Peptides against a protein of PDB entry 8YVU. Designs and how they scored, part 109

Target 1, 39 residues: chain A of PDB entry 8YVU
Amino acid sequence: PQLCYILDAILFLYGIVLTLLYCRLKIQVRKAAITSYEK
Target 2, 160 residues: chain B of PDB entry 8YVU
Amino acid sequence: TWLTVLKKEQEFLGVTQILTAMICLCFGTVVCSVLDISHIEGDIFSSFKAGYPFWGAIFFSISGMLSIISERRNATYLVRGSLGANTASSIAGGTGITILIINLKKSLAYIHIHSCQKFFETKCFMASFSTEIVVMMLFLTILGLGSAVSLTICGAGEEL

## One batch from the design tools (peptide; made by RFdiffusion4, then SolubleMPNN)

Design b2_p18_5_s3 (from b2_p18_5, 13 letters changed)
Fold by OpenDDE base, seed 5:
Structure b2_p18_5_s3 (fold): chain B 39 residues (1-39), chain C 160 residues (1-160), chain D 39 residues (1-39), chain A 18 residues (1-18)
Amino acid sequence: as target 1 above (39 residues)
Amino acid sequence: as target 2 above (160 residues)
Amino acid sequence: as target 1 above (39 residues)
Amino acid sequence: LLLLVIDLFFELFEKLKS
């Protein structure tokens, strides 16, 4: 049971990092789309 | 600049693989330090007896490192190196998952045989602990495999 | 204790989904960059 | 701020890589 909580913490951290990366990529895609529209 | 970002992302995935491997090693060492596996009856810790946390983590770490190093080489060779490293990581991960599943089945069978409703018995506690560790290692291995697959897809995209 | 395992499963699934989405976005950004370069 | 955090993470990963 305690190990489960540790795993949850690790997975939670990983999820946060991935979410941040996803947000960054999403912003990049949007910027690329805007740049493509301006051309 | 975009290529640099892509390389950084690949490096990140490689680091994630290495980290996963290190966590597996840490768990293996902790289990070995806390529990004398040789004195444990049955195959509850078969994965540990097989040394999976050690060799699996080493192979996964090497694969991650190779993936990172591959990013520093020329584009064409980088892609091939990354693909090779990711393939090796995928194979290692698959093997690890197989071993862990086998261990998990044995642990579950042990729990079933002893009808471990109360975890106060030492054997039941050990079986439960083993199961938990195996599950954790399984998750870590799957995460590593996921990262390797992601890197492989990214590398394949570079070749196209 | 059971809730912890459920949380682990959810977080794990979330991590996988985010990884896949991240890869897809990365590919899209790359395609957009290539298209922008060809223009 | 997000970019800074990302950069910090990348730097940390580079340190872990070394």
Scores: peptide ipSAE 0.526, ipTM 0.812, DockQ to the pose 0.034; fails the geometry check
Fold by OpenDDE base, seed 1:
Structure b2_p18_5_s3 (fold): chain B 39 residues (1-39), chain C 160 residues (1-160), chain D 39 residues (1-39), chain A 18 residues (1-18)
Amino acid sequence: as target 1 above (39 residues)
Amino acid sequence: as target 2 above (160 residues)
Amino acid sequence: as target 1 above (39 residues)
Amino acid sequence: LLLLVIDLFFELFEKLKS
């Protein structure tokens, strides 16, 4: 049971980090698309 | 195309596969160091007794390394070798998952038979701990299999 | 304990999906960067 | 600090892919 909670914490942290990275990449893609459209 | 995406991510998938393999090895070694599996009655640790963390990790590591080397050198013989290794790793992963599921079923059955209401009892604690470790190993094996399958599909696409 | 394992499964699936999406976005960013460099 | 950690993670990811 304690190991399950530790795994949940690790997976939760991993999910948050991936979500943040995904958001950053999405913003970068949008910026790149805007720059490409202006050229 | 999806094949092009997979090709670009081959190195990443290889690295993730190697990492997964290393984690599996670490868990296997920790379990073997902390618990004397040979003295545990029953098939609760059948996956460990079969040496799955070891050979599974080796297969995943070889597959990942070959994938990285194949992508870097871009030689036809290396691509074929990587495809073969990834296929073998996928089969090994599938077999490992099957073994882990069987182990999980046995562990759960043991818990149910002994009506483990008191988790502080040595047998119930060991069964619960084994179940948790097996579940973790199952997740890692699924991740490794996913990477191996992805690499296999990519390699198959290159041969077509 | 059962809820913990269910949570682990959900978080695991979420992690896989986010990893795939991250890979797709990273490829898009790389393509956009290449296109911007060629212009 | 969070942005730095994220950038470091991205750099590590790129290094792992290279």
Scores: peptide ipSAE 0.467, ipTM 0.791, DockQ to the pose 0.030; fails the geometry check
Fold by OpenDDE base, seed 3:
Structure b2_p18_5_s3 (fold): chain B 39 residues (1-39), chain C 160 residues (1-160), chain D 39 residues (1-39), chain A 18 residues (1-18)
Amino acid sequence: as target 1 above (39 residues)
Amino acid sequence: as target 2 above (160 residues)
Amino acid sequence: as target 1 above (39 residues)
Amino acid sequence: LLLLVIDLFFELFEKLKS
């Protein structure tokens, strides 16, 4: 039972970090697309 | 362009497989160090007694390393060698998947057998702990299986 | 207890999906960068 | 600072892939 809660906490943290990284990467893709369109 | 993407994905999957193998090995060693399996009555930790975390981790590590080496060797003079290494990596990946499936089935069986309602009894506490460890091993095995399948598909695609 | 295991499964699945999406997005960023360099 | 930390995590991830 305690190990299950620890695993939940680790997975939750991992999910938050991945979500933030995904959002940042999406912004980079949009910036790159805009730069390519202006050229 | 497609080949370059596949190369990067294959390398990433290979690294993921190696990391998963290392995590499984570390988990196995931690369980062996924390729990005196020899004094535990029953087959609660039979998978650990069989040394699966050790040989399984080694197998996945070898498969991942072979995949990475095959991908990195883009030498024109070693094209045949690279193809051979990719084939060997794919076979190793398939074997790893099979082993993981067998371990998953065994782990699931252990979870069902060691379901104890009385948590405060020493035997039930050990059974509950074993069940938790088996679940963790199951998740790691599923992750390893996913990476191995992906690597096998990528390797097979390059051979065709 | 049982809910903890279900939560673990959901979080694990979420982590896998986010990892795949992150990989796809990273490939898109690289493709956009290559296209910008060729122009 | 958060953007810098995220960049460092990405760099670390790329290093782990190498």
Scores: peptide ipSAE 0.458, ipTM 0.790, DockQ to the pose 0.032
Fold by OpenDDE base, seed 4:
Structure b2_p18_5_s3 (fold): chain B 39 residues (1-39), chain C 160 residues (1-160), chain D 39 residues (1-39), chain A 18 residues (1-18)
Amino acid sequence: as target 1 above (39 residues)
Amino acid sequence: as target 2 above (160 residues)
Amino acid sequence: as target 1 above (39 residues)
Amino acid sequence: LLLLVIDLFFELFEKLKS
């Protein structure tokens, strides 16, 4: 059971990191789309 | 721009693969240090007895390293080499997953047979621990396989 | 203890999905960047 | 400038992750 909690913590951290990266990419896509629209 | 982005992706995948391999090695080492798997009766640690964490980690590490090198040098021969290594790593990962699944089934069967309601019993604790470790290794192996397959697809795309 | 394993599975699935989404977004950003460069 | 800083941060993060 303790190992399960450790795994949960690792996966949770991974999920947070991925979420942040996803948000950043989404912002980049939006910026790129805006730039493309202005051209 | 496209090549640069692809390079960054390949490098990232390679690093991820290496990291996964290192984690697998660490886990394998920890398990081997804490538990004398060779003296454990049964197939609860069959994946460890087969040395999967070690050879699997080596394969993933080699695949990741080759992918990074191939990306950095951008040479056709290196790309082919990386593709071959990634393919081999993917096969190894698949084999590892199979072994881990078999081990997991055996571990679960062991837990079921012993009716491990009391976690304080050494045997039940060991079986539970084994199951947890196998599950973790399975997840790591799946991640490694995913990275290897992704790199293989990228490499194949570059050759076409 | 069973709940912990379920959580692990959910988090793992979430991680995979996020990774795929991240890859798709990255590809979109790349396409947008290429289109912007060609203009 | 903010966009540039964000881009730099992204690049740095990618570099750290690579």
Scores: peptide ipSAE 0.435, ipTM 0.795, DockQ to the pose 0.024

Design b2_p18_5_s4 (from b2_p18_5, 14 letters changed)
Fold by OpenDDE base, seed 4:
Structure b2_p18_5_s4 (fold): chain B 39 residues (1-39), chain C 160 residues (1-160), chain D 39 residues (1-39), chain A 18 residues (1-18)
Amino acid sequence: as target 1 above (39 residues)
Amino acid sequence: as target 2 above (160 residues)
Amino acid sequence: as target 1 above (39 residues)
Amino acid sequence: LLLLDIQRFFDLFKKKLE
């Protein structure tokens, strides 16, 4: 049970990191799209 | 900019592979330090007996390192080497998953046979602990395989 | 303990989904970059 | 800037792994 909680913590952290990366990538895509429309 | 993003993603995947490998090694060493797997009867720790945490971690580490190096140097020979290493790591990961699934099945069967209603029984505790570790290792292996496959696809895409 | 394992499964699934979404987003970014270079 | 932050993060992870 304790190991399960540790795994949960690791997975949760991983999920947060991935979410942040996804958000950053999404922002980049939006910026790229805006730049393409301004050309 | 996009190539840079792709490079950063490859590096991220490589770091993720290395991290996964390190975690697998840590778990393997902890299990080996706490339990003498060689003296445990049954196949509850078959994945550990097979040395999967060790060689799997090595493969993932090598794959991750090669991916990072390949991305940094942007050399064609390194890209091919990284692709080969990632492919090998993917195969190793798949094999590891198979071994872990088999181990998990055996562990679950062991728990079922012993009718582990009492957590305080040593055998039941060991079986439960083994199952938990195997599940954790399985998750880590899947993550490693995912990263290796992703890197392989990225490398293959660069070669085409 | 069972709840912990369920949480692990949910977090793991979330991680996989996020990874797939990230890959798709990356592909979209690549396509956008290629389109911007062709213009 | 985000790329730099990611690089810094990766470098930190590499340093921790080293």
Scores: peptide ipSAE 0.500, ipTM 0.827, DockQ to the pose 0.036; fails the geometry check
Fold by OpenDDE base, seed 3:
Structure b2_p18_5_s4 (fold): chain B 39 residues (1-39), chain C 160 residues (1-160), chain D 39 residues (1-39), chain A 18 residues (1-18)
Amino acid sequence: as target 1 above (39 residues)
Amino acid sequence: as target 2 above (160 residues)
Amino acid sequence: as target 1 above (39 residues)
Amino acid sequence: LLLLDIQRFFDLFKKKLE
């Protein structure tokens, strides 16, 4: 039971970090697309 | 354009807020329907007694809806309104998190006091269930707050 | 306890989905970078 | 209408992920 809650916390943190990384990567893709269009 | 991308992200965040609000409302209603909070000893369900699932869900829902409407209509007055609503929602989310943390501490203290070795005892079961629900609500509230803050930052960036 | 395990399952699934999406996005960024280098 | 908009949003998100 305690391990379950710890796992929940770890998974939640992992989800937040992945979401942030995904957003950053999405921004990078968009910037790359804009740069390719200006070219 | 960068602005169109941000707008799509704002809409997504708004939808996420609405979804979070709906989930919180659903959990609140389910808990209220299954458990009679008034007959529960102690402050295990203090967050529910305070009505947080209801008003918190309403605030997040309004914030999300205003964000979506503001994004769609691209009106200056709507942007300001959305920014204000998102700010209010962020404050409400922070308050909700605080209430949930307090409730969680009380629930954990209750479990510790009763030395809940037998899960099937009514008091221990209720305390454990309350703790689980509060944790879920806390996670949802954190997600809602994150979306509201993100929308607020985006709105502030547009005004600047 | 059961609710904790359900939450773990949901968070785990969410983490897997986000990881897959991140990988796909990373591949897209790489493809965009290659295309921009060829121009 | 809101549900349809939400569904469209999710579909757009799925398409963007593809």
Scores: peptide ipSAE 0.468, ipTM 0.806, DockQ to the pose 0.028
Fold by OpenDDE base, seed 2:
Structure b2_p18_5_s4 (fold): chain B 39 residues (1-39), chain C 160 residues (1-160), chain D 39 residues (1-39), chain A 18 residues (1-18)
Amino acid sequence: as target 1 above (39 residues)
Amino acid sequence: as target 2 above (160 residues)
Amino acid sequence: as target 1 above (39 residues)
Amino acid sequence: LLLLDIQRFFDLFKKKLE
């Protein structure tokens, strides 16, 4: 049971990191799209 | 276009493969340090007694290293050698994952045979702990298999 | 303890889905960058 | 040396993500 909780913590941290990276990438896509539209 | 994307992902897949191998080694070392395997019923931790986490991790690490080296040496004059190394790495990774899955299936079978209704019994606690370790190893194996399959597709695409 | 295993499975699936979405978004960023460079 | 190569790889990956 303790190992299960440790695995949950690792997976949760991984999910948070991926979400942050996804948000950053989404912002980059939006900036690139705006720049392309202004040209 | 798809091949270019896969090529850029090869380094990531190689690192993921090495990381998975290192995690397997860490878990194997922790289990060996915390549990006296000699006093545990041999069927529950048979894969650990055989040293599979160590051998499997070494094999998986070698496969990942070969993949990274092949990707780094993608020079025009070494294209043929790089393709060969990537293909060999993909085959080695797939074989390693297959062996790991077989060992995990055997471990799960032994745990299921040793079914316990009461968790508070020492044997049942050990069986539950073994089940948790096997589940973690299974998840790592699935991640490794995904990386190996992706590397295989990349290598096959470069040969075409 | 059974709930912990179910949570592990859900978190693992979530991690896979996020990885796929991240890859798709990365491809979109690359396509947008190429299109912007050609203009 | 292997650890240094791994660190360089992670740094390159971080640069690619930027």
Scores: peptide ipSAE 0.470, ipTM 0.807, DockQ to the pose 0.026
Fold by OpenDDE base, seed 5:
Structure b2_p18_5_s4 (fold): chain B 39 residues (1-39), chain C 160 residues (1-160), chain D 39 residues (1-39), chain A 18 residues (1-18)
Amino acid sequence: as target 1 above (39 residues)
Amino acid sequence: as target 2 above (160 residues)
Amino acid sequence: as target 1 above (39 residues)
Amino acid sequence: LLLLDIQRFFDLFKKKLE
């Protein structure tokens, strides 16, 4: 049971980090798309 | 444009807040249906006794709805209203987190004091169940707070 | 404990989905970068 | 209407992912 709670915490943190990384990557894709459109 | 992207992100965050609020309401309803919290002695369900799942969910839902409406209706007054609602929701989320942490500490202390080695004992089971629900609610509240803060920042950026 | 396992399953699924989305987005960024370099 | 809006939102997200 303690391991389950630790796993929950790790998975939650992982989810947050992935969400942030996804947002950053999405911004990069959009920047790249804008740059390609301006050329 | 960057503004269009930000608007789409705001809508997504708003929907996320509404979803989080609905999940919190569902959990609150389930707990209230299964357990008569009013008859439970102690502070094991202090967050539920305070009605946090209900009012917190309402605040997040209103914030999310206002954010979506504000984005759809490009009206300055709606943007300000949404910003205010998001700020209020952020404050509510912070307060909720604090309450949930306190409840979690009390629940853990209760489990520790009663040496709940026999999980099937009614009191220990209830305390454990409460702790699990509180942890879930805490995670949902953190997610809601993150969404509300993000929406607040986006709204503030639009006003500048 | 059962709720913990359910939460773990949900978070795990969420993490997998986000990882897949992140990978797809990363591939798109790389493709966009290559296309911009060839122009 | 809200459910329809949510569905449209999800569909837009799916289209954007694609």
Scores: peptide ipSAE 0.462, ipTM 0.805, DockQ to the pose 0.026; fails the geometry check

Design b2_p18_6_s1 (from b2_p18_6, 13 letters changed)
Fold by OpenDDE base, seed 2:
Structure b2_p18_6_s1 (fold): chain B 39 residues (1-39), chain C 160 residues (1-160), chain D 39 residues (1-39), chain A 18 residues (1-18)
Amino acid sequence: as target 1 above (39 residues)
Amino acid sequence: as target 2 above (160 residues)
Amino acid sequence: as target 1 above (39 residues)
Amino acid sequence: DQLLLLLLSLLQQLLLSL
């Protein structure tokens, strides 16, 4: 039971980190698309 | 093509395989250090008794290392060796999954037989702990197998 | 205990999905960068 | 030591790829 909760914590942290990275990457894609449209 | 994508990620897959192997070894070592499996009644730790965390981790580690070396050196002989090692690791992973499933079934059966209403009974606690560890190892083994299979497909594609 | 295992499964699935989405997005960023360099 | 350095470099590349 305790191990399950530890695993949950690790997976949760991983999910948060991935979400943040995904958001950053999405913003970069949008900026690149805007720059390409203005040329 | 999917093959081109996998080729670009060969090093990543190799690292993932090594990491999976190391995690399996760590879990095996921790379980062996904390629990005297030899004195535990029943087949709750049958996968550990079979030594799967150790030999499986060795196979995955060797396969991953060979894959990385093969990619870096770009030598034909290493590519062939990596393909062989990845194939062997894939077979080992499949065998490991089978062993873990059997262990999981035995552990669940044990929990059912003892009607573990009292969670703090030593036997029930050990059975639950074993089940949790086996499930974690099963997931890791599936990930390792996926990496090994992916590397095998990449290697086979390079030989064609 | 059962709830913990269910949570693990959900978080694991979420992690896989996010990883796939991240990979797709990264490929898109790379393609956009290549296209911008050729202009 | 070289193996460890290789592993660390790969891990670093993995982190950078991420």
Scores: peptide ipSAE 0.474, ipTM 0.784, DockQ to the pose 0.045
Fold by OpenDDE base, seed 3:
Structure b2_p18_6_s1 (fold): chain B 39 residues (1-39), chain C 160 residues (1-160), chain D 39 residues (1-39), chain A 18 residues (1-18)
Amino acid sequence: as target 1 above (39 residues)
Amino acid sequence: as target 2 above (160 residues)
Amino acid sequence: as target 1 above (39 residues)
Amino acid sequence: DQLLLLLLSLLQQLLLSL
């Protein structure tokens, strides 16, 4: 049972980090798309 | 700017808020249907006794719906209404977190006092189950509060 | 304890989905960067 | 029905944004 809670914490942290990275990448893709449209 | 990013994610945040509200409502209804909370001794389900899953879900649902409607219609009066609703939802979320933390402390204290080594005992099982549900609800409430605060910041940025 | 395992399963699935999406976005950013370099 | 369609469209948009 203790291992389950530790795993939950690790997976939760991983999910947060991935979400932040995904948001950053999405912003970069959008910026690249806008820059390509202005050319 | 951070405000432009939040504006583009406003619909997403509104949907997340509605989904969070629906999940909270589902958890509340399931717990009320499976467990007769009124007959459970102690404060293990204090958050449920306070009706938080219901009123919290209503506040989050209204806030999310207003945010989506405001974004779609782009009307100034709806923006102000959405800002007010999101602010109210943020306050409700903060109150909900406080209630859930208190419930969690009581549940943990109960488990500690009764030395619940045998999870098959009805009281220990109920306390453990309550703790798990409260933790899940706490995470959902944090997500809902995050969405409501983000929407509030977006709305405030549009009014300035 | 059973809810912990359910949460682990959900978080694990979420992590896999986010990883796949992150990979797809990363590929899109790379393709956009290559296309911008060829112009 | 419209509310469900709205919810589904928003869920789809959420999934696409993912």
Scores: peptide ipSAE 0.480, ipTM 0.787, DockQ to the pose 0.049
Fold by OpenDDE base, seed 4:
Structure b2_p18_6_s1 (fold): chain B 39 residues (1-39), chain C 160 residues (1-160), chain D 39 residues (1-39), chain A 18 residues (1-18)
Amino acid sequence: as target 1 above (39 residues)
Amino acid sequence: as target 2 above (160 residues)
Amino acid sequence: as target 1 above (39 residues)
Amino acid sequence: DQLLLLLLSLLQQLLLSL
């Protein structure tokens, strides 16, 4: 049971990091799309 | 260029594979040090008895190392070597997943049969611990396989 | 303890899905960058 | 040491690619 909680903590941290990265990437895609539309 | 970005991703995938391999080895060694797997009756630790943490980690490590070397040297012969290693690693990962799934099923069956209500009993604790470790190893193996397959696809694309 | 395992499964699935989405998004950003350069 | 530096650089690239 303790190992399960440790795994949960690791997976939770991983999920948060991935979410932040996905958000950053999504913002980059949006910026690229806007710059492509203005040319 | 698109190719340079893909190459940087290959190195990253290679390192991820090596890291996964190292974690698998660490878990394998810890489990082997804490539990006398050879004396445990049943197939709860079948993946460990088969030596999967060891050979799987070796295959993933070799694949990762070859991928990194191939990316750094940009030589055609290294690309072929990396492709071969990644293919072998992918096969090893698939085999590992199969073994881990079988182990997981056996572990779950063991827990169900023994009605492990008292987690403080040594047998139930070991079965639960085994299940947890097998699940963790399964996740790591899936990550390793994903990296190996990705590297294989990238390598195959460079040969065409 | 059972809830912990369920949480692990959900977080793991979330991690896989996010990784796939991130890869797709990264490919889109790259395609957008290439089209901007040809231009 | 070089292997560790490579591993760290790759981890950084992993974090940056993330």
Scores: peptide ipSAE 0.492, ipTM 0.801, DockQ to the pose 0.050; fails the geometry check
Fold by OpenDDE base, seed 5:
Structure b2_p18_6_s1 (fold): chain B 39 residues (1-39), chain C 160 residues (1-160), chain D 39 residues (1-39), chain A 18 residues (1-18)
Amino acid sequence: as target 1 above (39 residues)
Amino acid sequence: as target 2 above (160 residues)
Amino acid sequence: as target 1 above (39 residues)
Amino acid sequence: DQLLLLLLSLLQQLLLSL
């Protein structure tokens, strides 16, 4: 049970970090798409 | 395009908030149905006794619904209403996190004091179950707070 | 204990999905950067 | 029913955005 809670905390933190990175990447892809459309 | 992206993100965050609220309500109702909290002595279920799953879920649901309506109608009054509701939901989420952390500390202290080596003891089982539910509610509340804060930032950006 | 394992399964699945999406987005950003450099 | 459909559509958009 203790290992399960530790794993939950690690996976939760990983999920938050990945979500933030995904949002940043999505913004970059969108900026690149806009720049490509204006050319 | 940037505004369209923000709108899609706003809807997404609103749905996440509503889902979080519904899950919190489900957990609250299940715990209240399975456990007679009124007969359980101690502060193990203090967050449930305070009605947090109910009022927290209501605040998150209202905030999510207002965010969706604001995005659909694109009216200035709805944007302000959504911003206000998201701010209120953020405050409620922060308060809920505080209550849940206090409850978690009490539950962990109870488990430590009673040296619950035998999970088959009814008191130890209830304390462990309470701790698990409180942790799940804490995670859901953090997710709801994150969505509400994000919606608040998006709404504030539209007013500027 | 069962709830912890269910949460672990959900978080693990979420982490895998996010990782796959992150990889796809990263590939898209790289392709966009290469296309922008050749112009 | 409409609220459930809205929730399902938003969940689908969430899954598609992911």
Scores: peptide ipSAE 0.488, ipTM 0.796, DockQ to the pose 0.051; fails the geometry check

